Peptides against a protein of PDB entry 5KEZ. Designs and how they scored, part 264

Target 1, 320 residues: chain A of PDB entry 5KEZ
Amino acid sequence: NVAIYNPFRPWWERYQPVSYKLCTRSGNEDEFRNMVTRCNNVGVRIYVDAVINHMCGNAVSAGTSSTCGSYFNPGSRDFPAVPYSGWDFNDGKCKTGSGDIENYNDATQVRDCRLTGLLDLALEKDYVRSKIAEYMNHLIDIGVAGFRLDASKHMWPGDIKAILDKLHNLNSNWFPAGSKPFIYQEVIDLGGEPIKSSDYFGNGRVTEFKYGAKLGTVIRKWNGEKMSYLKNWGEGWGFVPSDRALVFVDNHDNQRGHGAGGASILTFWDARLYKMAVGFMLAHPYGFTRVMSSYRWPRQFQNGNDVNDWVGPPNNNGVI

## One batch from the design tools (peptide; made by RFdiffusion4, then SolubleMPNN)

Design b2_p27_2_s4 (from b2_p27_2, 15 letters changed)
Fold by OpenDDE base, seed 1:
Formats: C-alpha cells, structure tokens, sequence
Structure b2_p27_2_s4 (fold): chain B 320 residues (1-320), chain A 27 residues (1-27)
C-alpha cells in the first residue's frame, strides 16, 4: 500500500493499495504464510480484509513510496505491480463532475465513481476480475479460510459474484475437499439509501450495522430502553436473516466516531457497557459473531473530534 | 486523504444512527 508520512503511517494507508503483494507493515509473505500455517495447525482459521474495490487515491504522488517499494502512478492509473492501467478503472463510466461519488442516493454513482478520490476499479472487466481472483487465490492457496470484502457497497453484486466464481476451493491440507471460502461483505445499510444488504445475500454474509447501533442504545438505556425489549432480537428488530448476518458490536471505523451527537456504538473505551454488549452478542444465537480486537491510541479531542484518530496499530518493525 | 473519506463516512453513519434512534424511540 501507499506509505503515508503525514500523518506518520496512519492505519488507513492500508486501505490504499498499489499492489497485491503481501508486503506491508504487518509483515512479509513468508511471515504471513508462517502465521497462517501455525494458526491452522491449532484450529484457528484466518480470513483476510480484501480491498478489491479500488486502488490508492488519485491525488497521491507517483513514485515508489509504498510498503513494498512498488512503483505506482495514480495520475496515469499506472500500477505495474498488478498490472493495472488506465483501461482498468471507471473514470469514463463515472459521470459526476468530480469523478467522485457526489450523491449516495444514486446507486450508480456509489458503485461506479471514486470513493472520495480512491481510484475505482472497473470490476466489470474480466481482466480486473482475474487479477483480483489471482490475489485472493494466492491467499487461499496459502491457507486462509475466507475474506472480508471491503467496500462491498461500492461494487456491483454481480461483479463480486464473478470474482468469487473464480476462487479455488480451500487448501485441502487443512480444510475438507471442496470447501468454499467464507465470505462476508461490508455493506453499511441503515436504511434510507437505494443500495440494500439484500442485494448481496447471494455472495455471502453481510455486515449488519443495525446490530451494534441498536444494541448500543439499549445497553446505554437511552430513552428508558430495557433489556427485556431484546426478546425478539434479530429479525424481529428488522435485521437481515440470521444466516446472512455478520454481527459485531463495533469495528475499526466506528471506533473512531466523534461525539458531535453521541454515537450509540459501544467500544472498548466504554469498558463496562462494552463487555455487556459483547456478552449479550455471544450469548444470543442471531447471526455470525465477530469479536473486535483493537488497540488504544492517544486520543486528543478538539471541537468534539479526535485529531489522533489516524494513529495506526502498534508496530515495532521500524518504518517499513 | 483517506482520513477525509472516513470522516465523511462516519458523519453519514452518525446521521443514520441518529435517524434510526429517533424513529425507534418515537414510534
């Protein structure tokens, strides 16, 4: 991914890929392979956060300022380490003046335009699908069990399916023959927008963001809410079907929410309430559960906003 | 920057949460 130095190596640089090389501040490919093997050998499975909707920002300077030293040129859409070129992006398909998503009520913009400058891959192209599949298949062959698909809301479900149809079965050294990768898709659907979670049910599970939001309000006892109201928790609260739901109390994004109105999302910063929420989640049968493992950072609030929300995970491998 | 992108996404998330909460508590 792009190496960002201002601020110094933020967490979000990881979501600006310039190649599909397994070479980041988290480690190199050999270290990753070793970790996957060790985990699989004791029954711990690994899934990868796959950023396949886009490459890095269009305004990033060209050069070799990347975690694995790969050259890239956002201005010319040149990513030779893949390789991608100007033919592999949706620049001509997006019809907005800026080239970015300007109206989230326009599903076409949401899927065909840049997510605020992030170069949007033309996932309709078989070439692009194949390059992504090659990346994911390499991980599958290493021994991963599945994927979180980042920014799935910004991809056409059919394009995702086309990529998934190219994927190998899981590595038979650790998984039964014919096993398919576990897929869950990040789709933020809280209502009021044209793109729905149900659009993606055919590809795998979907993140249910209503879960953490609603549970937070109940645990916080906002407006006199009671735990007894959770009697019909799940589909009874308007959530997606249990067999399509990936549920969680918080994630890395909403941990960094700012209190300009008091977000309902519970995080480790509210330890007591967070434990209550996580405990309830693990006890209740609704959905496939994900427990967050995060880190502390030196929060500094200015005008209600944490100016240090960029701080990345603890790292001791230098400035790689 | 990606930080700006995430800020916008978070703001939108917060707006939706507020709207959802209002509907829930006032229904």
Amino acid sequence: as target 1 above (320 residues)
Amino acid sequence: SYADIMKKRMDKHLEKVKEMNEKFFNS
Scores: peptide ipSAE 0.025, ipTM 0.515, DockQ to the pose 0.238
Fold by OpenDDE base, seed 4:
Structure b2_p27_2_s4 (fold): chain B 320 residues (1-320), chain A 27 residues (1-27)
Amino acid sequence: as target 1 above (320 residues)
Amino acid sequence: SYADIMKKRMDKHLEKVKEMNEKFFNS
């Protein structure tokens, strides 16, 4: 991915890929392989946050400032380490003036235009699908158990399906023969927009963002809500079917929102309430649960925004 | 920037949470 130095190595640089090489702030491919092996040997499975909707920002300077030293040129859509060129992006397909998503009520914009400047890959092309599948298959062959698909809302479900259909079975050294990778898709569906979580059920599980939002409101006792209202928690609250849900109290994004996170979202900043929420989540039989492991950073709010929301995990001169 | 993406996501989240709460308590 792009190496950002201003601010100094923010967490979000990871979500601006320039190649599919396994060289990151966390280590190289050999180190990753070693970690996966050691984890698998003790029954801990690895799921990769796969950024496949886009490459880096269109305004990033060309050069070799990347975690693996690969050259890239956003201006010309040149990513030779893949390789991608201008033919592999949706620049000509997006019809907005800015080239970015401008109207989230237009599903076509949401999928074909840039997510805040991030160069949008043309996932309709078999070439692009194959390059992504090759990347994911390499990880599968190393021994990962599955994937979080980043920004799934911004990809056509059919394109995702086409990629998934190219994936190998899991590594038989650790998984039963014929096992398929576990897939969950980040889809922010809180209602009111044309793209629905149900559009993605055919590909795997989806994130249920209503879960953390509603649970936070209840535990905070906002608007007179009570814990007793959780008696029909799950589908009874309008959530997606349990077998399609990936649930969580907070994530890396909404942890950095207004208040003690994002709106009603509970975070470690409110330790007691957070433990209550996490405990409830783990105890209640709804969805596949995900627990957040995060870190403290020096929050500094200006005009309602944390100017230090970029701060990544503890590191040694950028190396984690 | 990705920071802007995060901000936008949070803004939308806030709006939707408020909307959901309003619908729930006014229904």
Scores: peptide ipSAE 0.024, ipTM 0.557, DockQ to the pose 0.179
Fold by OpenDDE base, seed 2:
Structure b2_p27_2_s4 (fold): chain B 320 residues (1-320), chain A 27 residues (1-27)
Amino acid sequence: as target 1 above (320 residues)
Amino acid sequence: SYADIMKKRMDKHLEKVKEMNEKFFNS
């Protein structure tokens, strides 16, 4: 991915890929393989956060400022380490004046235009699908158990399915023969928008963002909410079917408190209430649960915004 | 909405990249 130095190596640089090489702030490919093996040997499975919707931002300068040293040129859509060229992006397909998503109520813009300047891959192309599948299959062959698909809302479900259909079975050294990778898709659906979580049920589980938002409201006793109302927690609250849901109290995005419902989200900053929420989540039989492992950072609020929301995990001069 | 959260996050991300580039060319 792109190496960002202003601010100094923020967490979000990881979501601007310039290649599919397994060399990042977390380590190199050999170290990753070693970690996967050691984890698998003790029953801990690895799920990769796969960024496959886009490459880096169009405003990033061309060069070799990347975690693996690969050259890239956003202006010409040149990513030779893949390789991708201008033919592999949706620049000509997006019909907005800016080339970015301008109306989130337009499903075609959401999927065919750039997410805030991030170069949008043409996932309808078999070449692009194959390059992504090769990346994911390499990880599968190393021994990962599955994937979180980043920014799934911005990809057509059919394109995702086409990629998934190219994936290998899991590595039989640790998984039963014929096992399929576990897939969960990041889809933000709080209602009121045309893209629905149900559009993605055919590909695997989806994130249920209503879970943390509503649970936070209840635990905080906002709007007259009571714990007793959690009796029918799950589908009874309008959430997706349990067998399609991946649930969580907070994630790295909403932990930073942006947007509507952000204030209701419980985090480790409110330790007592957070423990109550996490405990309830783990005890209640709804969805596949994900527990957040985060870190403290020096929050500094200015006009209601944390100016240090860019701070990533503890690191040694940029290396985790 | 959480979609707005994602948008705002990316906006900040892009702005930081722009600032970095500006500093580079003006150094």
Scores: peptide ipSAE 0.019, ipTM 0.417, DockQ to the pose 0.070; fails the geometry check
Fold by OpenDDE base, seed 5:
Structure b2_p27_2_s4 (fold): chain B 320 residues (1-320), chain A 27 residues (1-27)
Amino acid sequence: as target 1 above (320 residues)
Amino acid sequence: SYADIMKKRMDKHLEKVKEMNEKFFNS
């Protein structure tokens, strides 16, 4: 991915890929393979956060400032380490003046335009699908158990399916023959927008963001909400079917929304309430549960916003 | 920046949560 130095190595640089090389601040491919093997050997399975909707930001300077030293040129859409070129992006398909998503009520913009300047891959192209599938299959062959598909809301469900249809069965050294990768898709569906979580049920599980948001408001006792209202928690609250839901109290994004849109989300900063929420989640049968492991950073609020929300995990001069 | 845009997205998220809560508890 791109190496960002201002601010200094933020967490979100990881979500700006310039290649599909397994070479980041977390380690190289050999180290990753070793980790996967060691984990599988003791029954711990690995699920990869797959960033396949986009490459890096359009405004990033061209060069070799990346975690693996690969050359890239966002301006010309040149990513030779893949390789991708200008033909592999949705620049011509997006009809907004800026090239970015401007209206989230327009499903075509949400899926064909750039998410916050991130170069949007043309997932309708078989070439692009195949390059992504090659990346994911390499991981499957190493021994991963499945994937979180980042920014799934911004990809057409059919394009995702086309990629998934190209995937290998899981590595038979650790998984039963014929096993399929476990897929869960990040889709933010809180209602009121044309894109629905149900659009993605055919590809795998979907993140249920209503879960953490609603649970947060209840435990915080906002708007007179009571714990007793959780008697019909799950589908009774309008959540997706349990067998399609991946649920969580917080994630890395909404954990950083304190003082803004993420104020309802409970995090480790709210230790007592957070433990209550996580305990409830683990005790309740609804959905497939995910527990967050995060870190503290030096929060600095200005006008209600944490100006240090970019801070990544504890590191040694940028190396994790 | 990415962070700035994420903040805007989260603000929108909060508004939708408030709307959902209002619909659920006031219906």
Scores: peptide ipSAE 0.020, ipTM 0.535, DockQ to the pose 0.168

Design b2_p27_3_s1 (from b2_p27_3, 18 letters changed)
Fold by OpenDDE base, seed 5:
Structure b2_p27_3_s1 (fold): chain B 320 residues (1-320), chain A 27 residues (1-27)
Amino acid sequence: as target 1 above (320 residues)
Amino acid sequence: SSEVEGLKKYFDLLKQRAKEVAAAQAA
């Protein structure tokens, strides 16, 4: 991915890829392979956060300032380490003046325009689908069990399906023959927009962001909510079917006060309430559960916003 | 940088949308 130095190595640089090389601040491919093997050998499975909707920001300077030293040129849409070129992006398809998503009530913009300047891949192209599938298949062959698909809301469900149809079965060294990768898709659907979580049910599970938002409200006793109201927690609260839901109390985005749920989201900063929420989530039989493990950072609020929300995990001069 | 400002705008948008949804659900 691109290496950002202002601010200094933020967490979100990981979501600005310039190649599909397994070479980041966390380690190299050999180290990753070793970890996957060791984990699988003791029954711990690995699921990869796959960033396949986009490459890095359009305003990033060209050069070799990346975690693996790969050259890239956002201005010319040149990513030779893949390789991608100008033919592999949706610049000509997006019809907004800025080239970015401007109206989230326009599903076409949401899927064909840039997410905050991130170069949007032309996922309708078989070439692009194949390059992504090659990346994911390499991980499958290493021994991962599945994937979180980042920014799935910004990809057409049919394009995702086309990629998934190219995927190998899981590595038979650790998984039963014929096993398929476990897929869950990040889709923010709190209602009021044309894109729905149900659009993605055919590809796998989806994130249910209403879960953390509503649970936070209940645990915080906001708006007269009571714990007793959680008796029909799940589908009874308008959530997606249990067998399609990936549920969580918080994630890396809304832990920073940004995203679905806003201030209602419980985090480790609210230790007592957070433990109550996580305990309830693990006890109640709804959805596939995900527990967050995070870190503290020096929060500094200005006008209600943390100006240090970019801070990544503890590191030694940028090395994790 | 432009990308940093873009991300900030994105997060602000998400927060605003979340507030709007919450308000609608409370009504």
Scores: peptide ipSAE 0.018, ipTM 0.486, DockQ to the pose 0.038
Fold by OpenDDE base, seed 2:
Structure b2_p27_3_s1 (fold): chain B 320 residues (1-320), chain A 27 residues (1-27)
Amino acid sequence: as target 1 above (320 residues)
Amino acid sequence: SSEVEGLKKYFDLLKQRAKEVAAAQAA
């Protein structure tokens, strides 16, 4: 991915790929392979956060300032390490003046335009699908168990399906022969927009963002909410079907949503309430559960916003 | 940079969506 130095190596640089090389601040491919092997040998499975909707930001300077030293040029859409060129992006399909998503009530914009300047891949093209599948298959062959598909809301479900249809079976050294990768898709559906979580049920599980938001209000006893109201927690609260749900109390994004309307989300900053929420989630039979492992950072609030919300994990001069 | 500003806008959008959900739940 791109190496960002202003601010200094933020967490979100990880979501700006310039190649599909397994070479990042966390280590190289050999180290990753070693980790996957050691984890699998003790029954711990690895699921990769796959960033396949886009490449890096359009405003990033061209050069070799990347975690694996690969050259890239956002201005010319040149990513030779893949390789991608200008033919592999949705610049010609997006009809907004800026090239970015401007109206989230327009599903076409949400999927064909750039997410906050991130160069949007043309997933309708078989070439692009194949390059992504090659990347994911390399990971499968290493021994990963499945994938979180980042920014799935911004990809057409059919394009995702086309990629998934190209995937190998899981590595038979650790998984039963014929096993398929576990897929869950990040889709932010809080209602009020045309794109729905149900659009993606055919590809695998989806994130249920209403879960943490609603649970936070109950645990905090906001608006007269009580724990006893959680008796029908799940589909009874308007959540997606249990067999399609990936549930969580917080994630890296909404963990940084405090002070500006996201205050319902419980995080480690409110340790007592957070433990209650996580405990309830693990005990209640709804959805596939995910527990957050995060870190503290020096929060600095200005006008209700943390100006240090970019701070990444503890590191040694940028190396994790 | 422009990309940093874009990401900030995305975070703001997430916060706004959370606010909308909270408001709908309270109604």
Scores: peptide ipSAE 0.018, ipTM 0.445, DockQ to the pose 0.038
Fold by OpenDDE base, seed 4:
Parts: C-alpha cells; sequence; structure tokens
Structure b2_p27_3_s1 (fold): chain B 320 residues (1-320), chain A 27 residues (1-27)
C-alpha cells in the first residue's frame, strides 16, 4: 500500500493499495506465510481484509513511496505491479463532475465513482476480476480461511460473485477438501439509501451496522431504551437474517467517532459499557460475532472531532 | 491532502446518516 508520511503512517494507508504484494508494515510474504502456518497449526484461522474495490487515492503522488517499494502513478492510473492501467478503472463510467461519489442515493455513483478519491476499479472487466482472484487465491493457497471484503457497498454484487466464483478451495493441509473460503462483506446499510444489505446475501455474510448502533443506544439507555427490550434482539429488531449477519460492537472506523451508528457506538474508551455490550453480543444467539482488538491513541477533540483519529497502532518508526 | 479530506467527509456523512436514522426510528 501507499506509505503516508503526513500524517505519519496513519492506519488508513493500509486501505490504499498499489499492488497485491504481501509486503506491508506488518511484514513480508514469508513472515505472513509463517504466521498463517503457525496459527492454523493451533486451530486459529486467518481472515484477510481484502481491499478489492479500489487502489490508492487519485491525489497521491506518483513514485515508489509504498510499503513494498512498488512504483505507481495514480494520475495515469498506472499500477505496473499488478498490472493495472487506465483501462482498468471506472473513470469513464462515473458521471459526476468530481469523479467522486456525490450522491449516495444514486446507486450507480456509489458503485462506479471514487470512494473518497480512491481510484475505483472496473470490476466488470474479467481482467480485473482475474487479477483480484489471483491475489485472493494466493492467500487461500497460503492457508487463509476467508475474507472480509472491504467497501462491498461500492461494488456491484454480481461483480463480487464473479470474483468469488474464481476462488480456489481452501488449503487441504488445514481444511477439509472442498472447503470454501468464508466471506463476509462490509456493507453499511442503516436504511434510507437504495443499496441494501440483502443485495449481497448471495455472496456471503454482511456486516450488520444496525447492531452496534442500536445496542449502543440501549446500553446507554438513550431514548428510553431498556435492556429488557433486547429479548427479541436480532431479526426482531429489523436486523438481517442471523445466518447472513456478521455482528460487532464497533469497528476501526466508528471507533474513531464518525462511523455508522454515530455517538451511540460503544468502544473500549467506555470500558464498562463496552464490556457489557461485548458480553451481551457473545451471549446472545444472533449472527456471526466479531470482537474488536484495538489500541489507545492520544485523542484530541476539536468541535466534537478527534483530530488524531488517523493514529495507527504502536509502531517502530512505521514498522509494526 | 485531498484523500484525508475525503475520508473525513466520508466519516462525517456516516455520522450524519446515523443520526438521521436514529431520529427516524424514534419518530
Amino acid sequence: as target 1 above (320 residues)
Amino acid sequence: SSEVEGLKKYFDLLKQRAKEVAAAQAA
């Protein structure tokens, strides 16, 4: 991914890929392979956060400032380490003046335009699908158990399916022969927009962001909510079917105070309430549960916003 | 940078939408 130095190596640089090389702040491919092997050997499975909707930001300077030193040129859409070129992006398909998503009530913009300036891959192209599949298959062959598909809301479900149909079975050294990768898709659907979580049910599980938002409200006792109301927690609260839901109290985005769910989202910063929420989530039989493990950073609030929300995990001069 | 600004706008949008949904549900 792109190496960002202003601010210094933020967490979100991880979501600006310039290649599909397994070479990042966390280590190289050999180290990753070693980790996957060691984890699998003790029954711990690895699920990769796969960033396949986009490459890096369109405004990032060309060069070799990346975690693996690969050259890239956002201006010309040149990512030779893949390789991608201008033919592999949705620049011509997006009809907005800025090239970015401007109206989230327009599903075509949400899918075909740039998310926060991130160069939007043309996932309708078999070439692009194949390159992504090759990346994911490499990970599968290493021994990962599945994937979180980042920014799935911004990809057409059919394009995702086309990629998934190209995936190998899981590595038989650790998984039963014929096993398929576990897929969960990040889709932010709190209602009010045309894109629905149900659009993605065919590809795998989806994130249920209403879960953390509503649970936070209940535990905080906002708006007259009571814990006793959690009796029918799940589908009874309008959430997606349990077998399609991946649930969580918080994620890396809304942990920083801005994400889906707003101020209701509970985080480790509110330790007591957070433990209550996580405990309830783990105890209640709804959805596939995900527990967040994060870190503290020096929060500085200005006008209700943390100006240090970019801070990444503890590191040694950028190396984790 | 533009990408940082874009990310901030995205977060702000999500926050705003979450508030709107909460308000609608309370109505």
Scores: peptide ipSAE 0.015, ipTM 0.425, DockQ to the pose 0.037
Fold by OpenDDE base, seed 1:
Structure b2_p27_3_s1 (fold): chain B 320 residues (1-320), chain A 27 residues (1-27)
Amino acid sequence: as target 1 above (320 residues)
Amino acid sequence: SSEVEGLKKYFDLLKQRAKEVAAAQAA
């Protein structure tokens, strides 16, 4: 991914890829392979956060300022480490003046325009699908068990399906022959927008962001909410079907106070209430559960916002 | 940076959506 120095190596630089090389501040490919092997050998499975909707920001300077030193040029849409060129992006499909998503009530913009300036890949192209599949298959062959598909809301479900159809079976060294990768898709659907979580049910599970938002209000006793109202928790609260839901109390985005769910989201900063919420989630049968493991950073609130919400995980100043 | 500004705008949008959900729930 791109190396961002202002602010200094933020967490979100990881979501600005310039190649599909396994070479980041989290480690190199050998270290990753070693981890996957060690984990699989003790029954711990690995699911990769796959960033396949986009490459880096359009405003990033061309050069080799990346975690693995790969050259890239956002201005010319040149990513030779893949390789991608200007033919592999949705610049011509996006009809907004800025080239970015401007109206989330326009599903075409949401899927064909740039998410906050991130260069949007043309996933309708078989070439692009194949390059992504090669990346994911490399991970499958290493021994991962599946994927979180980042920014799935911004990809056409059919394009995702086309990529998934190219995936290998899981590595038979650790998984039964013919096993398929576990897929869950990040889709922020709180209602009121044209893109629905149900659009993606055919590809795998989907994130249910209403879960953490609603549970937060109940645990906090906001708006007159009571624990007794949780009698029909799940589908009875308007959530997606249990067999399509991946549920969580918080994620890396809304843990920083801006994500879907707003101030209702419980995090480790609210330790007592957070433990209650996580305990309830793990005890209740609805959905496939995900527990967050994060890190502390020096929060500094100005005008109600943490100006240090960019701080990345502990690292030795860019060592990979 | 431009990237930070873009991300901030995205977060602001998500925060706004969260407020809308909270308001609907309170009604």
Scores: peptide ipSAE 0.014, ipTM 0.416, DockQ to the pose 0.038

